# Peptides against a protein of PDB entry 2L2L: the designs that were tried, part 6

Target 1, 42 residues: chain A of PDB entry 2L2L
Amino acid sequence: SPEERERMIKQLKEELRLEEAKLVLLKKLRQSQIQKEATAQK

## One batch from the design tools (peptide; aimed at target 1 E19 L23)

Design b2_p13_7_s3 (made by RFdiffusion4, then SolubleMPNN; from b2_p13_7, 8 letters changed)
Fold by OpenDDE base, seed 1:
Structure b2_p13_7_s3 (fold): chain B 42 residues (1-42), chain A 13 residues (1-13)
Amino acid sequence: as target 1 above (42 residues)
Amino acid sequence: RLEKVKQELQELQ
């Protein structure tokens, strides 16, 4: 139904928002690992 | 900072 399609689109938009947030956190984690390695080499 | 980012990632999974 049109209502079922709208509910599915809302769910997929929320999943996308959570995956984008996870990607930002993983990029911050990666950057912090690189910084720790660069400080351990001094 | 790193531990906070790990906790925030764990809460989203």
Scores: peptide ipSAE 0.078, ipTM 0.701, DockQ to the pose 0.056
OpenDDE base, seeds 2, 3, 4, 5: peptide ipSAE 0.076, 0.077, 0.076, 0.076; ipTM 0.698, 0.700, 0.697, 0.696

Design b2_p13_7_s4 (made by RFdiffusion4, then SolubleMPNN; from b2_p13_7, 7 letters changed; failed a check: too like the target's own chain)
Amino acid sequence: RLEEVKKKLKELE

Design b2_p13_8 (made by RFdiffusion4)
Pose (drawn by RFdiffusion4):
Structure b2_p13_8 (pose): chain A 42 residues (1-42), chain P 13 residues (1-13)
Amino acid sequence: as target 1 above (42 residues)
Amino acid sequence: LEEKIEELKEKIE
């Protein structure tokens, strides 16, 4: 099932974007807490 | 999350 192998790659590609997106947002949160306290507690 | 991203990249490769 060669297609199955390719399918896994596509699936991991999607999750990879989402997984990254959270990582990039997390970095912003760090820098958001540095300047002017953190305004929002959440 | 970085670990998971590495693992996903390895599996893609």

Design b2_p13_8_s1 (made by RFdiffusion4, then SolubleMPNN; from b2_p13_8 with K4R E6K K9R)
Fold by OpenDDE base, seed 1:
Structure b2_p13_8_s1 (fold): chain B 42 residues (1-42), chain A 13 residues (1-13)
Amino acid sequence: as target 1 above (42 residues)
Amino acid sequence: LEERIKELREKIE
């Protein structure tokens, strides 16, 4: 159904938004760890 | 994560 397809697209867009936000958070956490290690070696 | 994001983009297109 066109309505079933629209519901599925809305669900996939929300899942995509959450996975992109998680990827950004993990990249920031990784960068913060590298910066802390680089400051602890000075 | 990056592969899962790619799979989700391919399903929305």
Scores: peptide ipSAE 0.210, ipTM 0.768, DockQ to the pose 0.820
OpenDDE base, seeds 2, 3, 4, 5: peptide ipSAE 0.208, 0.205, 0.207, 0.208; ipTM 0.765, 0.765, 0.766, 0.767

Design b2_p13_8_s2 (made by RFdiffusion4, then SolubleMPNN; from b2_p13_8, 5 letters changed)
Fold by OpenDDE base, seed 2:
Structure b2_p13_8_s2 (fold): chain B 42 residues (1-42), chain A 13 residues (1-13)
Amino acid sequence: as target 1 above (42 residues)
Amino acid sequence: LEKRIEELRKQIE
């Protein structure tokens, strides 16, 4: 139904929001690790 | 950086 399609689109948008937040977190963690390694080698 | 990591954790929970 149109209502089932709308519910599915809302669920997929929430899943996308969570995966985007996770990707941003992982990129920030990686950047922090590289910076800590670069300061420990000096 | 640590504050921003904590804000992002709270968005995933």
Scores: peptide ipSAE 0.072, ipTM 0.686, DockQ to the pose 0.054
OpenDDE base, seeds 1, 3, 4, 5: peptide ipSAE 0.068, 0.070, 0.071, 0.069; ipTM 0.682, 0.684, 0.684, 0.685

Design b2_p13_8_s3 (made by RFdiffusion4, then SolubleMPNN; from b2_p13_8, 4 letters changed)
Fold by OpenDDE base, seed 1:
Structure b2_p13_8_s3 (fold): chain B 42 residues (1-42), chain A 13 residues (1-13)
Amino acid sequence: as target 1 above (42 residues)
Amino acid sequence: LEERIQKLKELIE
């Protein structure tokens, strides 16, 4: 159904938004770990 | 820093 396809597209867009948010958090986490390692080596 | 790392992990899990 066209209505079913529209619901699936809305769900996939929300999933993509959540995964993009997680990716930003993972990048910040990784950067904070690198900074911790660089400060622990001094 | 460690507290911020922990908060970021809890938001990803």
Scores: peptide ipSAE 0.037, ipTM 0.571, DockQ to the pose 0.041
OpenDDE base, seeds 2, 3, 4, 5: peptide ipSAE 0.036, 0.036, 0.027, 0.036; ipTM 0.567, 0.566, 0.545, 0.569

Design b2_p13_8_s4 (made by RFdiffusion4, then SolubleMPNN; from b2_p13_8, 5 letters changed)
Fold by OpenDDE base, seed 1:
Structure b2_p13_8_s4 (fold): chain B 42 residues (1-42), chain A 13 residues (1-13)
Amino acid sequence: as target 1 above (42 residues)
Amino acid sequence: LEERIKKLRELIE
């Protein structure tokens, strides 16, 4: 139904928001590790 | 993770 499709789209949008937030955190963590290694080699 | 995000976008559009 149109209402079932709308509920599913709302759920998928919330999943997308959470996955994008996790990706940003993992990219920041990875960059922080590279920076720590680069500062420990100086 | 990036591939999962891509698949979620394709399901919303």
Scores: peptide ipSAE 0.195, ipTM 0.737, DockQ to the pose 0.781
OpenDDE base, seeds 2, 3, 4, 5: peptide ipSAE 0.190, 0.191, 0.191, 0.193; ipTM 0.734, 0.736, 0.735, 0.737

## One batch from the design tools (peptide; aimed at target 1 E6 I9 E19)

Design b2_p14_1_s1 (made by RFdiffusion4, then SolubleMPNN; its pose is not in this set)
Fold by OpenDDE base, seed 5:
Parts: sequence; structure tokens; C-alpha cells
Structure b2_p14_1_s1 (fold): chain B 42 residues (1-42), chain A 14 residues (1-14)
Amino acid sequence: as target 1 above (42 residues)
Amino acid sequence: STEEKLKKAEEELK
């Protein structure tokens, strides 16, 4: 139904939002690791 | 939930 398709689109948008948030956190984690390595080499 | 796991991970990275 049109209502089922709309619910599916809303779910896929939420899944995309969660994967984007995960990507931001992984980038922050990577940056923190690089900073720790750079401070340990000084 | 995945959202709760992401919120916890964000707090640990602050």
C-alpha cells in the first residue's frame, strides 16, 4: 500500500541517519587515536 | 537499540 511504502521510506531514512551518526563517531575515534599516537611520539 | 549504543559511544568520545 502507499502507507506501507511511506513507512518503509521513513524506516530507511532513520537507518541512514543512524549509519551517518556511526560514521561521525568512527571518524572521531580515528582522530583520537591519531592524536594519542602524535602525543606519544613527542 | 542502535541509537542508544551510538549515544553511549558519543559520550565516551567527549
Scores: peptide ipSAE 0.049, ipTM 0.655, DockQ to the pose 0.030
OpenDDE base, seeds 1, 2, 3, 4: peptide ipSAE 0.048, 0.049, 0.048, 0.047; ipTM 0.649, 0.653, 0.650, 0.648

Design b2_p14_1_s2 (made by RFdiffusion4, then SolubleMPNN; its pose is not in this set)
Fold by OpenDDE base, seed 4:
Structure b2_p14_1_s2 (fold): chain B 42 residues (1-42), chain A 14 residues (1-14)
Amino acid sequence: as target 1 above (42 residues)
Amino acid sequence: STREKLEEAEKELK
């Protein structure tokens, strides 16, 4: 059904948004770890 | 992937 496809699209868009948000968080965490290591070596 | 499934679902809606 077109209505089922629209619901599936909305669900997949939300899942993708959450995956992208998680990826951004992991990148920031990694960057923070590298910065902590660089400051501990000073 | 979630992205591929989204692109497939959007193709079937058009």
Scores: peptide ipSAE 0.143, ipTM 0.721, DockQ to the pose 0.823
OpenDDE base, seeds 1, 2, 3, 5: peptide ipSAE 0.138, 0.141, 0.142, 0.143; ipTM 0.718, 0.720, 0.720, 0.721

Design b2_p14_1_s3 (made by RFdiffusion4, then SolubleMPNN; its pose is not in this set)
Fold by OpenDDE base, seed 4:
Formats: sequence, C-alpha cells, structure tokens
Structure b2_p14_1_s3 (fold): chain B 42 residues (1-42), chain A 14 residues (1-14)
Amino acid sequence: as target 1 above (42 residues)
Amino acid sequence: STREKLLKAEEELK
C-alpha cells in the first residue's frame, strides 16, 4: 500500500537520523582522543 | 543499508 510505504519511509528516515547522530558522536569522541594524545606528547 | 532501503522505498513511491 502507498500508506505502508510512506510509514516505512518515515521509519527509515528516523533510523537514518539516529545512525547519523551516533556517527557524529563517535567521530567527535575519536577526535577528542587524538587531541588528548597530541597534547600529552607536547 | 538503512540508506539504500530508504532510497528504494522513495523510488517505489514515485
């Protein structure tokens, strides 16, 4: 059904948004670790 | 992937 496809699209958009938010957080955490290592070597 | 499933579902709606 078109309505089932629209519901699936909304669910997949929300899942993708959460995955992207998690990825941004992990990238920031990784960058913070690299910066801490770089400051500890100075 | 979630992204690929989303793209396919959007193509089937057009």
Scores: peptide ipSAE 0.153, ipTM 0.737, DockQ to the pose 0.825
OpenDDE base, seeds 1, 2, 3, 5: peptide ipSAE 0.148, 0.149, 0.147, 0.149; ipTM 0.736, 0.738, 0.735, 0.737

Design b2_p14_1_s4 (made by RFdiffusion4, then SolubleMPNN; its pose is not in this set)
Fold by OpenDDE base, seed 3:
Structure b2_p14_1_s4 (fold): chain B 42 residues (1-42), chain A 14 residues (1-14)
Amino acid sequence: as target 1 above (42 residues)
Amino acid sequence: STKEKLEKAKKELE
């Protein structure tokens, strides 16, 4: 039904939002690790 | 600060 399709689209949009937020966190964690290694070598 | 960046990223996931 059109109502079932709308609910599925809303669910997929929320899943995408959560995975994008997780990706941002992991990228910032990686950057922090690289910076700590660079400061420990100086 | 790297700490502040990580705290902001955690809030975006909540």
Scores: peptide ipSAE 0.040, ipTM 0.591, DockQ to the pose 0.031
OpenDDE base, seeds 1, 2, 4, 5: peptide ipSAE 0.039, 0.038, 0.040, 0.039; ipTM 0.589, 0.583, 0.588, 0.586

Design b2_p14_2_s1 (made by RFdiffusion4, then SolubleMPNN; its pose is not in this set)
Fold by OpenDDE base, seed 4:
Structure b2_p14_2_s1 (fold): chain B 42 residues (1-42), chain A 14 residues (1-14)
Amino acid sequence: as target 1 above (42 residues)
Amino acid sequence: RAKELRERIQELEE
């Protein structure tokens, strides 16, 4: 059904939003680790 | 995972 397809797209888009938010957090944590190492070497 | 989700959304929007 077109309505079932649209519901599936909405569910996948919400899951994608959560996974992208997780990736942003992991990238920020990684960058914070690199910055701490760079400040400890000075 | 995010790449696979984007690919699956695109397949369902076609």
Scores: peptide ipSAE 0.484, ipTM 0.872, DockQ to the pose 0.860
OpenDDE base, seeds 1, 2, 3, 5: peptide ipSAE 0.483, 0.482, 0.481, 0.484; ipTM 0.872, 0.872, 0.872, 0.873

Design b2_p14_2_s2 (made by RFdiffusion4, then SolubleMPNN; its pose is not in this set)
Fold by OpenDDE base, seed 4:
Formats: sequence, structure tokens, C-alpha cells
Structure b2_p14_2_s2 (fold): chain B 42 residues (1-42), chain A 14 residues (1-14)
Amino acid sequence: as target 1 above (42 residues)
Amino acid sequence: RPEELRRKIEELRK
């Protein structure tokens, strides 16, 4: 039904938002690791 | 994975 499709779209959008937030966090963590390694080598 | 979710959302809107 159209209502089932809308519920599925809402669920997939929420999951997408969580995956995007996770990717931002992992990128920040990676950048922090690289900065710590670069400061430890100076 | 986020690209797969975007594709599934687009498929459900068609």
C-alpha cells in the first residue's frame, strides 16, 4: 500500500541519517588519529 | 551502505 511504502521510506531515511552520522564520526576519529601521530613525530 | 539506502528510497518513490 502507499502507507506501507511511506513507512518503509521513513525507516530507510532514519537508517540513512544514522549511517551518515556514523561516517562523520569515523572521519573525525581518523583525522584525530592522524593529528596525534603527526604531533607525536614532531 | 548509505548509497544503497538512497537507492532503496528512490525505488520505493517510483
Scores: peptide ipSAE 0.464, ipTM 0.867, DockQ to the pose 0.893
OpenDDE base, seeds 1, 2, 3, 5: peptide ipSAE 0.460, 0.463, 0.460, 0.463; ipTM 0.866, 0.866, 0.866, 0.866

Design b2_p14_2_s4 (made by RFdiffusion4, then SolubleMPNN; its pose is not in this set)
Fold by OpenDDE base, seed 5:
Structure b2_p14_2_s4 (fold): chain B 42 residues (1-42), chain A 14 residues (1-14)
Amino acid sequence: as target 1 above (42 residues)
Amino acid sequence: RAEELRRRIQELEE
C-alpha cells in the first residue's frame, strides 16, 4: 500500500542518516590519525 | 551501505 511504502521510506531514511553520520565520523577519525602521524614525524 | 540505502529510497519514491 502507499502507507506501507511511506513507512518503509521513513525507516530507510532514518537508517541512511545513521550510516551517513557514521561515515562522516570514520572519515574525520582517519584524517585525524593521518594528521597525528604527520606531526609526530617532525 | 549508505549508497545501497539511497538507491532503495529512490526506487520507492519513483
Scores: peptide ipSAE 0.498, ipTM 0.877, DockQ to the pose 0.865
OpenDDE base, seeds 1, 2, 3, 4: peptide ipSAE 0.494, 0.494, 0.493, 0.496; ipTM 0.877, 0.876, 0.877, 0.877

Design b2_p14_3 (made by RFdiffusion4)
Pose (drawn by RFdiffusion4):
Structure b2_p14_3 (pose): chain A 42 residues (1-42), chain P 14 residues (1-14)
Amino acid sequence: as target 1 above (42 residues)
Amino acid sequence: LEAEEELEEAEEEL
C-alpha cells in the first residue's frame, strides 16, 4: 500500500502546521508578558 | 517537533 505511506506524510504535514502555529503563538505570549506586565491574565 | 520527526521517518520509509 504505497499510497498509505504517502498519506501519512500528508497527514503529518497538516498537523505540523498546526503544531507550529501554536509554537509561534507561545513565543508571542512570552514576549507579551515582558512588556507592560501582561494586561490580560489569561 | 514530533510531527516533523515522524514526517522525516515516513519520507525515508517511502

Design b2_p14_3_s1 (made by RFdiffusion4, then SolubleMPNN; from b2_p14_3, 7 letters changed)
Fold by OpenDDE base, seed 3:
Structure b2_p14_3_s1 (fold): chain B 42 residues (1-42), chain A 14 residues (1-14)
Amino acid sequence: as target 1 above (42 residues)
Amino acid sequence: MKSEKLLQEAEKEL
């Protein structure tokens, strides 16, 4: 159904938004780890 | 911010 397809597209867009936020969090965590290692070596 | 709620939701999925 066109209505079922529209509901599925809305769900997939929300899932994509959550995975993009997860990727941003992991990138920030990685940057914080590199900075902590660089400060612990001084 | 709207971004902080999104990051808290994403942290639960880790």
Scores: peptide ipSAE 0.052, ipTM 0.662, DockQ to the pose 0.044
OpenDDE base, seeds 1, 2, 4, 5: peptide ipSAE 0.049, 0.049, 0.049, 0.048; ipTM 0.655, 0.659, 0.655, 0.653

Design b2_p14_3_s2 (made by RFdiffusion4, then SolubleMPNN; from b2_p14_3, 6 letters changed)
Fold by OpenDDE base, seed 2:
Structure b2_p14_3_s2 (fold): chain B 42 residues (1-42), chain A 14 residues (1-14)
Amino acid sequence: as target 1 above (42 residues)
Amino acid sequence: MESEKKLKEAEKEL
């Protein structure tokens, strides 16, 4: 059904948004680790 | 709902 396809697209867009948010957190964690290493070497 | 709980758990480990 067209309505079932629209519901599936909305669910997949929400899952994509949550995975993008997790990726932002992992990038912040990685950047914090690099900064801690760079400050420990000075 | 489950994916949002997993996101909040990951935020607490940072």
Scores: peptide ipSAE 0.059, ipTM 0.669, DockQ to the pose 0.034
OpenDDE base, seeds 1, 3, 4, 5: peptide ipSAE 0.057, 0.047, 0.036, 0.050; ipTM 0.691, 0.655, 0.523, 0.671

Design b2_p14_3_s3 (made by RFdiffusion4, then SolubleMPNN; from b2_p14_3, 4 letters changed)
Fold by OpenDDE base, seed 3:
Structure b2_p14_3_s3 (fold): chain B 42 residues (1-42), chain A 14 residues (1-14)
Amino acid sequence: as target 1 above (42 residues)
Amino acid sequence: LESEKKLKEAEEEL
């Protein structure tokens, strides 16, 4: 139904938002690790 | 969702 499609689109948008937030967090964590390694080598 | 809570907690630790 159109209502089931709308519910599915809302769910997929929320899942996408969470995966984007997770990707940003993992990128920040990776950058922090690289910076920590670069400071520990000095 | 538990996933939203875990993402917020992990963002506060960085």
Scores: peptide ipSAE 0.049, ipTM 0.610, DockQ to the pose 0.033
OpenDDE base, seeds 1, 2, 4, 5: peptide ipSAE 0.048, 0.034, 0.032, 0.047; ipTM 0.644, 0.552, 0.535, 0.618

Design b2_p14_3_s4 (made by RFdiffusion4, then SolubleMPNN; from b2_p14_3, 5 letters changed)
Fold by OpenDDE base, seed 2:
Structure b2_p14_3_s4 (fold): chain B 42 residues (1-42), chain A 14 residues (1-14)
Amino acid sequence: as target 1 above (42 residues)
Amino acid sequence: MESEKKLKEAEEEL
């Protein structure tokens, strides 16, 4: 159904937005780890 | 509202 397809597209867009947010957090965590390692070596 | 709750749940999983 066209309505079922529209619901599926809305669900996949929300899932994509959540995974993009998780990826931003993981990138920040990785940057924080690299900075902590760089400060612990001084 | 629902997206903000799911985003917080995703922040707690990391």
Scores: peptide ipSAE 0.061, ipTM 0.651, DockQ to the pose 0.041
OpenDDE base, seeds 1, 3, 4, 5: peptide ipSAE 0.053, 0.044, 0.052, 0.047; ipTM 0.681, 0.649, 0.685, 0.665

Design b2_p14_4 (made by RFdiffusion4; failed a check: too like the target's own chain)
Pose (drawn by RFdiffusion4):
Structure b2_p14_4 (pose): chain A 42 residues (1-42), chain P 14 residues (1-14)
Amino acid sequence: as target 1 above (42 residues)
Amino acid sequence: SELEEEIKQLEEEL
């Protein structure tokens, strides 16, 4: 099932974007806590 | 990422 192998790559591609997006957002949260306390506690 | 490694491994297998 060669298509199955390719499907896995596509699925991992999607999760990869989402997984990365959270990572980029987290980096912003770090920098957001450096300047002017952190205004929002959440 | 682990997902990028798995993608590379699967591409090698293809």

Design b2_p14_4_s1 (made by RFdiffusion4, then SolubleMPNN; from b2_p14_4, 5 letters changed)
Fold by OpenDDE base, seed 4:
Order: structure tokens, then sequence, then C-alpha cells
Structure b2_p14_4_s1 (fold): chain B 42 residues (1-42), chain A 14 residues (1-14)
């Protein structure tokens, strides 16, 4: 139904939002690891 | 880390 399709689109948008937030955190974690390695070498 | 905890929280919301 049109209503089921709308619900599915809303769910997929929320999943996309959470995956984008996860990607930002993973990038920050990776950056923090690189910074820790760079500070341990100095 | 706190970042790892927040990633694990997001993984539970998916």
Amino acid sequence: as target 1 above (42 residues)
Amino acid sequence: SELEKKIQELEKEL
C-alpha cells in the first residue's frame, strides 16, 4: 500500500541517518588512533 | 573508549 511504502521510506531514512552518524564516529575514532600513534612517536 | 561505546549504541538502533 502507499502507507506501507511511506513507512518503509521513513525507516530507510532513519537507518541512513544512523549509518551516517556511525561513519562520522568511526572517522573520529580513526583520527584519534592516528593522533595517539603520532604523539607516541614524538 | 567513549566513541566505541557510542558506535555500539548506534549499532543497536539499526
Scores: peptide ipSAE 0.053, ipTM 0.642, DockQ to the pose 0.042
OpenDDE base, seeds 1, 2, 3, 5: peptide ipSAE 0.041, 0.041, 0.040, 0.042; ipTM 0.617, 0.618, 0.616, 0.622

Design b2_p14_4_s2 (made by RFdiffusion4, then SolubleMPNN; from b2_p14_4 with E6K K8Q Q9K)
Fold by OpenDDE base, seed 3:
Structure b2_p14_4_s2 (fold): chain B 42 residues (1-42), chain A 14 residues (1-14)
Amino acid sequence: as target 1 above (42 residues)
Amino acid sequence: SELEEKIQKLEEEL
């Protein structure tokens, strides 16, 4: 139905938002690890 | 959700 389609679109948008947030955190964690290694070598 | 729990764990590690 049109209502089932709209519900599925809303769910997929929320899943996408959560995966984008997770990707940003993983990138920041990786950057923090590289910076900690670079500061421990000085 | 499982994704929200994974995000919270990543926030605690930063």
Scores: peptide ipSAE 0.063, ipTM 0.626, DockQ to the pose 0.031
OpenDDE base, seeds 1, 2, 4, 5: peptide ipSAE 0.044, 0.037, 0.062, 0.030; ipTM 0.634, 0.574, 0.628, 0.536

Design b2_p14_4_s3 (made by RFdiffusion4, then SolubleMPNN; from b2_p14_4 with E5K E6K Q9E)
Fold by OpenDDE base, seed 4:
Structure b2_p14_4_s3 (fold): chain B 42 residues (1-42), chain A 14 residues (1-14)
Amino acid sequence: as target 1 above (42 residues)
Amino acid sequence: SELEKKIKELEEEL
């Protein structure tokens, strides 16, 4: 139904929002690890 | 680092 499709679109948008937030955190973690390695080599 | 620990905590909440 149109209502089921709308609910599914809302759910997929929320899942996308959470995955985008996770990707930002993983990028920050990776950057922190690279900075730690760069400081350990100095 | 403490920052890496906090990032992991926040990752587990998603």
Scores: peptide ipSAE 0.048, ipTM 0.637, DockQ to the pose 0.030
OpenDDE base, seeds 1, 2, 3, 5: peptide ipSAE 0.043, 0.043, 0.043, 0.045; ipTM 0.625, 0.625, 0.626, 0.629

Design b2_p14_5_s1 (made by RFdiffusion4, then SolubleMPNN; failed a check: too like the target's own chain; its pose is not in this set)
Amino acid sequence: LEEEIKRLKEELEK

Design b2_p14_5_s2 (made by RFdiffusion4, then SolubleMPNN; failed a check: too like the target's own chain; its pose is not in this set)
Amino acid sequence: LDEEIKQLKEELAK

Design b2_p14_5_s4 (made by RFdiffusion4, then SolubleMPNN; failed a check: too like the target's own chain; its pose is not in this set)
Amino acid sequence: LDEEIKRLKERLAE

Design b2_p14_6 (made by RFdiffusion4; failed a check: a repeat of another design)
Pose (drawn by RFdiffusion4):
Structure b2_p14_6 (pose): chain A 42 residues (1-42), chain P 14 residues (1-14)
Amino acid sequence: as target 1 above (42 residues)
Amino acid sequence: SELEEEIKQLEEEL
């Protein structure tokens, strides 16, 4: 099932974007807490 | 990422 192998790559590609997007957002939160306290507690 | 490593391994297998 060669297609199955390719399908896994596509699926991991999608998750990879989402997984990354959370990481980029998390870096912003760090920098958001440095300047002017953190305004929002959440 | 672990997902990028797994993608590379699968590409090698293909």

Design b2_p14_6_s1 (made by RFdiffusion4, then SolubleMPNN; from b2_p14_6 with E6K Q9E E12K)
Fold by OpenDDE base, seed 4:
Structure b2_p14_6_s1 (fold): chain B 42 residues (1-42), chain A 14 residues (1-14)
Amino acid sequence: as target 1 above (42 residues)
Amino acid sequence: SELEEKIKELEKEL
């Protein structure tokens, strides 16, 4: 139904939002690790 | 959600 499709789209948008947030955090964590390694080598 | 919990754990590692 149109209502089932709309509910599924809302769920997929929420999953996408959470995966995007996770990706941002993983990128920041990776950057922090690289910075820690670069500071430990100095 | 499981993803929200994973995000909260990743935030503690930063």
Scores: peptide ipSAE 0.044, ipTM 0.629, DockQ to the pose 0.031
OpenDDE base, seeds 1, 2, 3, 5: peptide ipSAE 0.040, 0.043, 0.043, 0.041; ipTM 0.599, 0.626, 0.628, 0.602

Design b2_p14_6_s2 (made by RFdiffusion4, then SolubleMPNN; from b2_p14_6 with E6K Q9K)
Fold by OpenDDE base, seed 5:
Formats: C-alpha cells, sequence, structure tokens
Structure b2_p14_6_s2 (fold): chain B 42 residues (1-42), chain A 14 residues (1-14)
C-alpha cells in the first residue's frame, strides 16, 4: 500500500542517517590514528 | 583531545 511504502521510506531514511553518523565516526577515528602515528614518528 | 570528545558524542548518537 502507499502507507506501507511511506513507512518503508521513513525506515530507510533513518537507517541512512545512522550509517552516515557511523561513517563520520569512522573517518574521525581513522584521522586520530594517522595523527597518533605522525606524532610517534617525531 | 577535541577529536576524542567529538568521537564520543558521535558514539552516543549511534
Amino acid sequence: as target 1 above (42 residues)
Amino acid sequence: SELEEKIKKLEEEL
């Protein structure tokens, strides 16, 4: 139904929001690791 | 660090 499709789109948008937040977290973690390695080489 | 604080805030949003 149109209502079931709307519920599915809302769920997929929320899943996308959580995966985007996770991607930002992982990018920051990766940057922190690179910075720690760069400071250990000085 | 400021980065570790930003990481912690993002972990709380997941």
Scores: peptide ipSAE 0.045, ipTM 0.622, DockQ to the pose 0.031
OpenDDE base, seeds 1, 2, 3, 4: peptide ipSAE 0.043, 0.043, 0.042, 0.041; ipTM 0.618, 0.617, 0.613, 0.545

Design b2_p14_6_s4 (made by RFdiffusion4, then SolubleMPNN; from b2_p14_6, 4 letters changed)
Fold by OpenDDE base, seed 4:
Structure b2_p14_6_s4 (fold): chain B 42 residues (1-42), chain A 14 residues (1-14)
Amino acid sequence: as target 1 above (42 residues)
Amino acid sequence: SELEEQIEKLKEEL
């Protein structure tokens, strides 16, 4: 139904928002790791 | 959700 599709779209938008937040954290974690490694090599 | 749990784990690693 149109209502089921709207519910599914809302759910997929929330999942996308959570994956985008995860990607931001992973990028920050990776940057922190690179900075720690660069500091440990000095 | 599983994604929220994964995000929380990633916050603890930062």
Scores: peptide ipSAE 0.050, ipTM 0.646, DockQ to the pose 0.031
OpenDDE base, seeds 1, 2, 3, 5: peptide ipSAE 0.050, 0.049, 0.049, 0.048; ipTM 0.645, 0.643, 0.643, 0.627

Design b2_p14_7 (made by RFdiffusion4)
Pose (drawn by RFdiffusion4):
Structure b2_p14_7 (pose): chain A 42 residues (1-42), chain P 14 residues (1-14)
Amino acid sequence: as target 1 above (42 residues)
Amino acid sequence: SETQEELEEAEEEL
């Protein structure tokens, strides 16, 4: 099932974007807490 | 990322 192998790559590609998006957002949160306290507690 | 590692492995296997 060669297609199965390719399918896994496509699935991991999607998750990879979402996984990364959270990572980039988390960094922003770090820098958001440095300047002017952190206004929002959440 | 875990997903990137798994993607690299899956590409090797393909």

Design b2_p14_7_s1 (made by RFdiffusion4, then SolubleMPNN; from b2_p14_7, 5 letters changed)
Fold by OpenDDE base, seed 3:
Structure b2_p14_7_s1 (fold): chain B 42 residues (1-42), chain A 14 residues (1-14)
Amino acid sequence: as target 1 above (42 residues)
Amino acid sequence: TETEKKLKEAEEEL
């Protein structure tokens, strides 16, 4: 039904938002690790 | 949600 399709689109948009937030966090973690390694070598 | 709680906990550890 049109209502079932609208509910599915809302669910997929929320899943996408959460996966994008996880990806930003993993990028920050990776950058922090590189910075810690660069400071430990000085 | 439990996923939003885990994301906040992981953000506090950075």
Scores: peptide ipSAE 0.056, ipTM 0.619, DockQ to the pose 0.031
OpenDDE base, seeds 1, 2, 4, 5: peptide ipSAE 0.045, 0.047, 0.047, 0.049; ipTM 0.638, 0.649, 0.648, 0.625

Design b2_p14_7_s3 (made by RFdiffusion4, then SolubleMPNN; from b2_p14_7, 6 letters changed)
Fold by OpenDDE base, seed 5:
Structure b2_p14_7_s3 (fold): chain B 42 residues (1-42), chain A 14 residues (1-14)
Amino acid sequence: as target 1 above (42 residues)
Amino acid sequence: TETEEKLKQAEKEL
């Protein structure tokens, strides 16, 4: 159904948005870890 | 929203 396809597209867009936000968080965490390690070695 | 709750859960696991 066209309505089922639209619901599927909305769900996949929400899943994509969630995974993009998790990826941004992981990148920030990784950067913070590298900065903490670089400050602990001085 | 359900996504805000899932993000908050992901932030708590990291």
Scores: peptide ipSAE 0.070, ipTM 0.650, DockQ to the pose 0.037
OpenDDE base, seeds 1, 2, 3, 4: peptide ipSAE 0.052, 0.057, 0.055, 0.052; ipTM 0.643, 0.673, 0.646, 0.660

Design b2_p14_7_s4 (made by RFdiffusion4, then SolubleMPNN; from b2_p14_7, 6 letters changed)
Fold by OpenDDE base, seed 2:
Structure b2_p14_7_s4 (fold): chain B 42 residues (1-42), chain A 14 residues (1-14)
Amino acid sequence: as target 1 above (42 residues)
Amino acid sequence: TETEKKLQEAEKEL
């Protein structure tokens, strides 16, 4: 049904928002690790 | 959700 497709699109948009937020956190974590390693090697 | 749990785990590692 059109209403079932609209509900599925809303769910997929929320899943995409959560995966984008996770990607931002993982990028920050990776950058923090690189900075800690660069300070430990000096 | 499983994704929300993985997000919360990644927040604790920061």
Scores: peptide ipSAE 0.058, ipTM 0.677, DockQ to the pose 0.056
OpenDDE base, seeds 1, 3, 4, 5: peptide ipSAE 0.049, 0.048, 0.054, 0.052; ipTM 0.653, 0.649, 0.669, 0.652

Design b2_p14_8_s1 (made by RFdiffusion4, then SolubleMPNN; failed a check: too like the target's own chain; its pose is not in this set)
Amino acid sequence: RLDEEIKQLEERLK

Design b2_p14_8_s2 (made by RFdiffusion4, then SolubleMPNN; failed a check: too like the target's own chain; its pose is not in this set)
Amino acid sequence: SLEEEIKQLEERLK

## One batch from the design tools (peptide; aimed at target 1 I9 L16 E19 E20)

Design b2_p15_1 (made by RFdiffusion4)
Pose (drawn by RFdiffusion4):
Structure b2_p15_1 (pose): chain A 42 residues (1-42), chain P 15 residues (1-15)
Amino acid sequence: as target 1 above (42 residues)
Amino acid sequence: EERIEEIKEEIEKLE
């Protein structure tokens, strides 16, 4: 089932974007806590 | 980060 192998790549590609998107947002949160306390506690 | 690396490695292995 060669298609199955390719399918896994596509699925991992989607999760990769989402997984990365959270990582980039987490970096912003760090910098958001540096300047002017952190305004929002959540 | 670890999870992103794992996903990228798995993609390379599958290719």

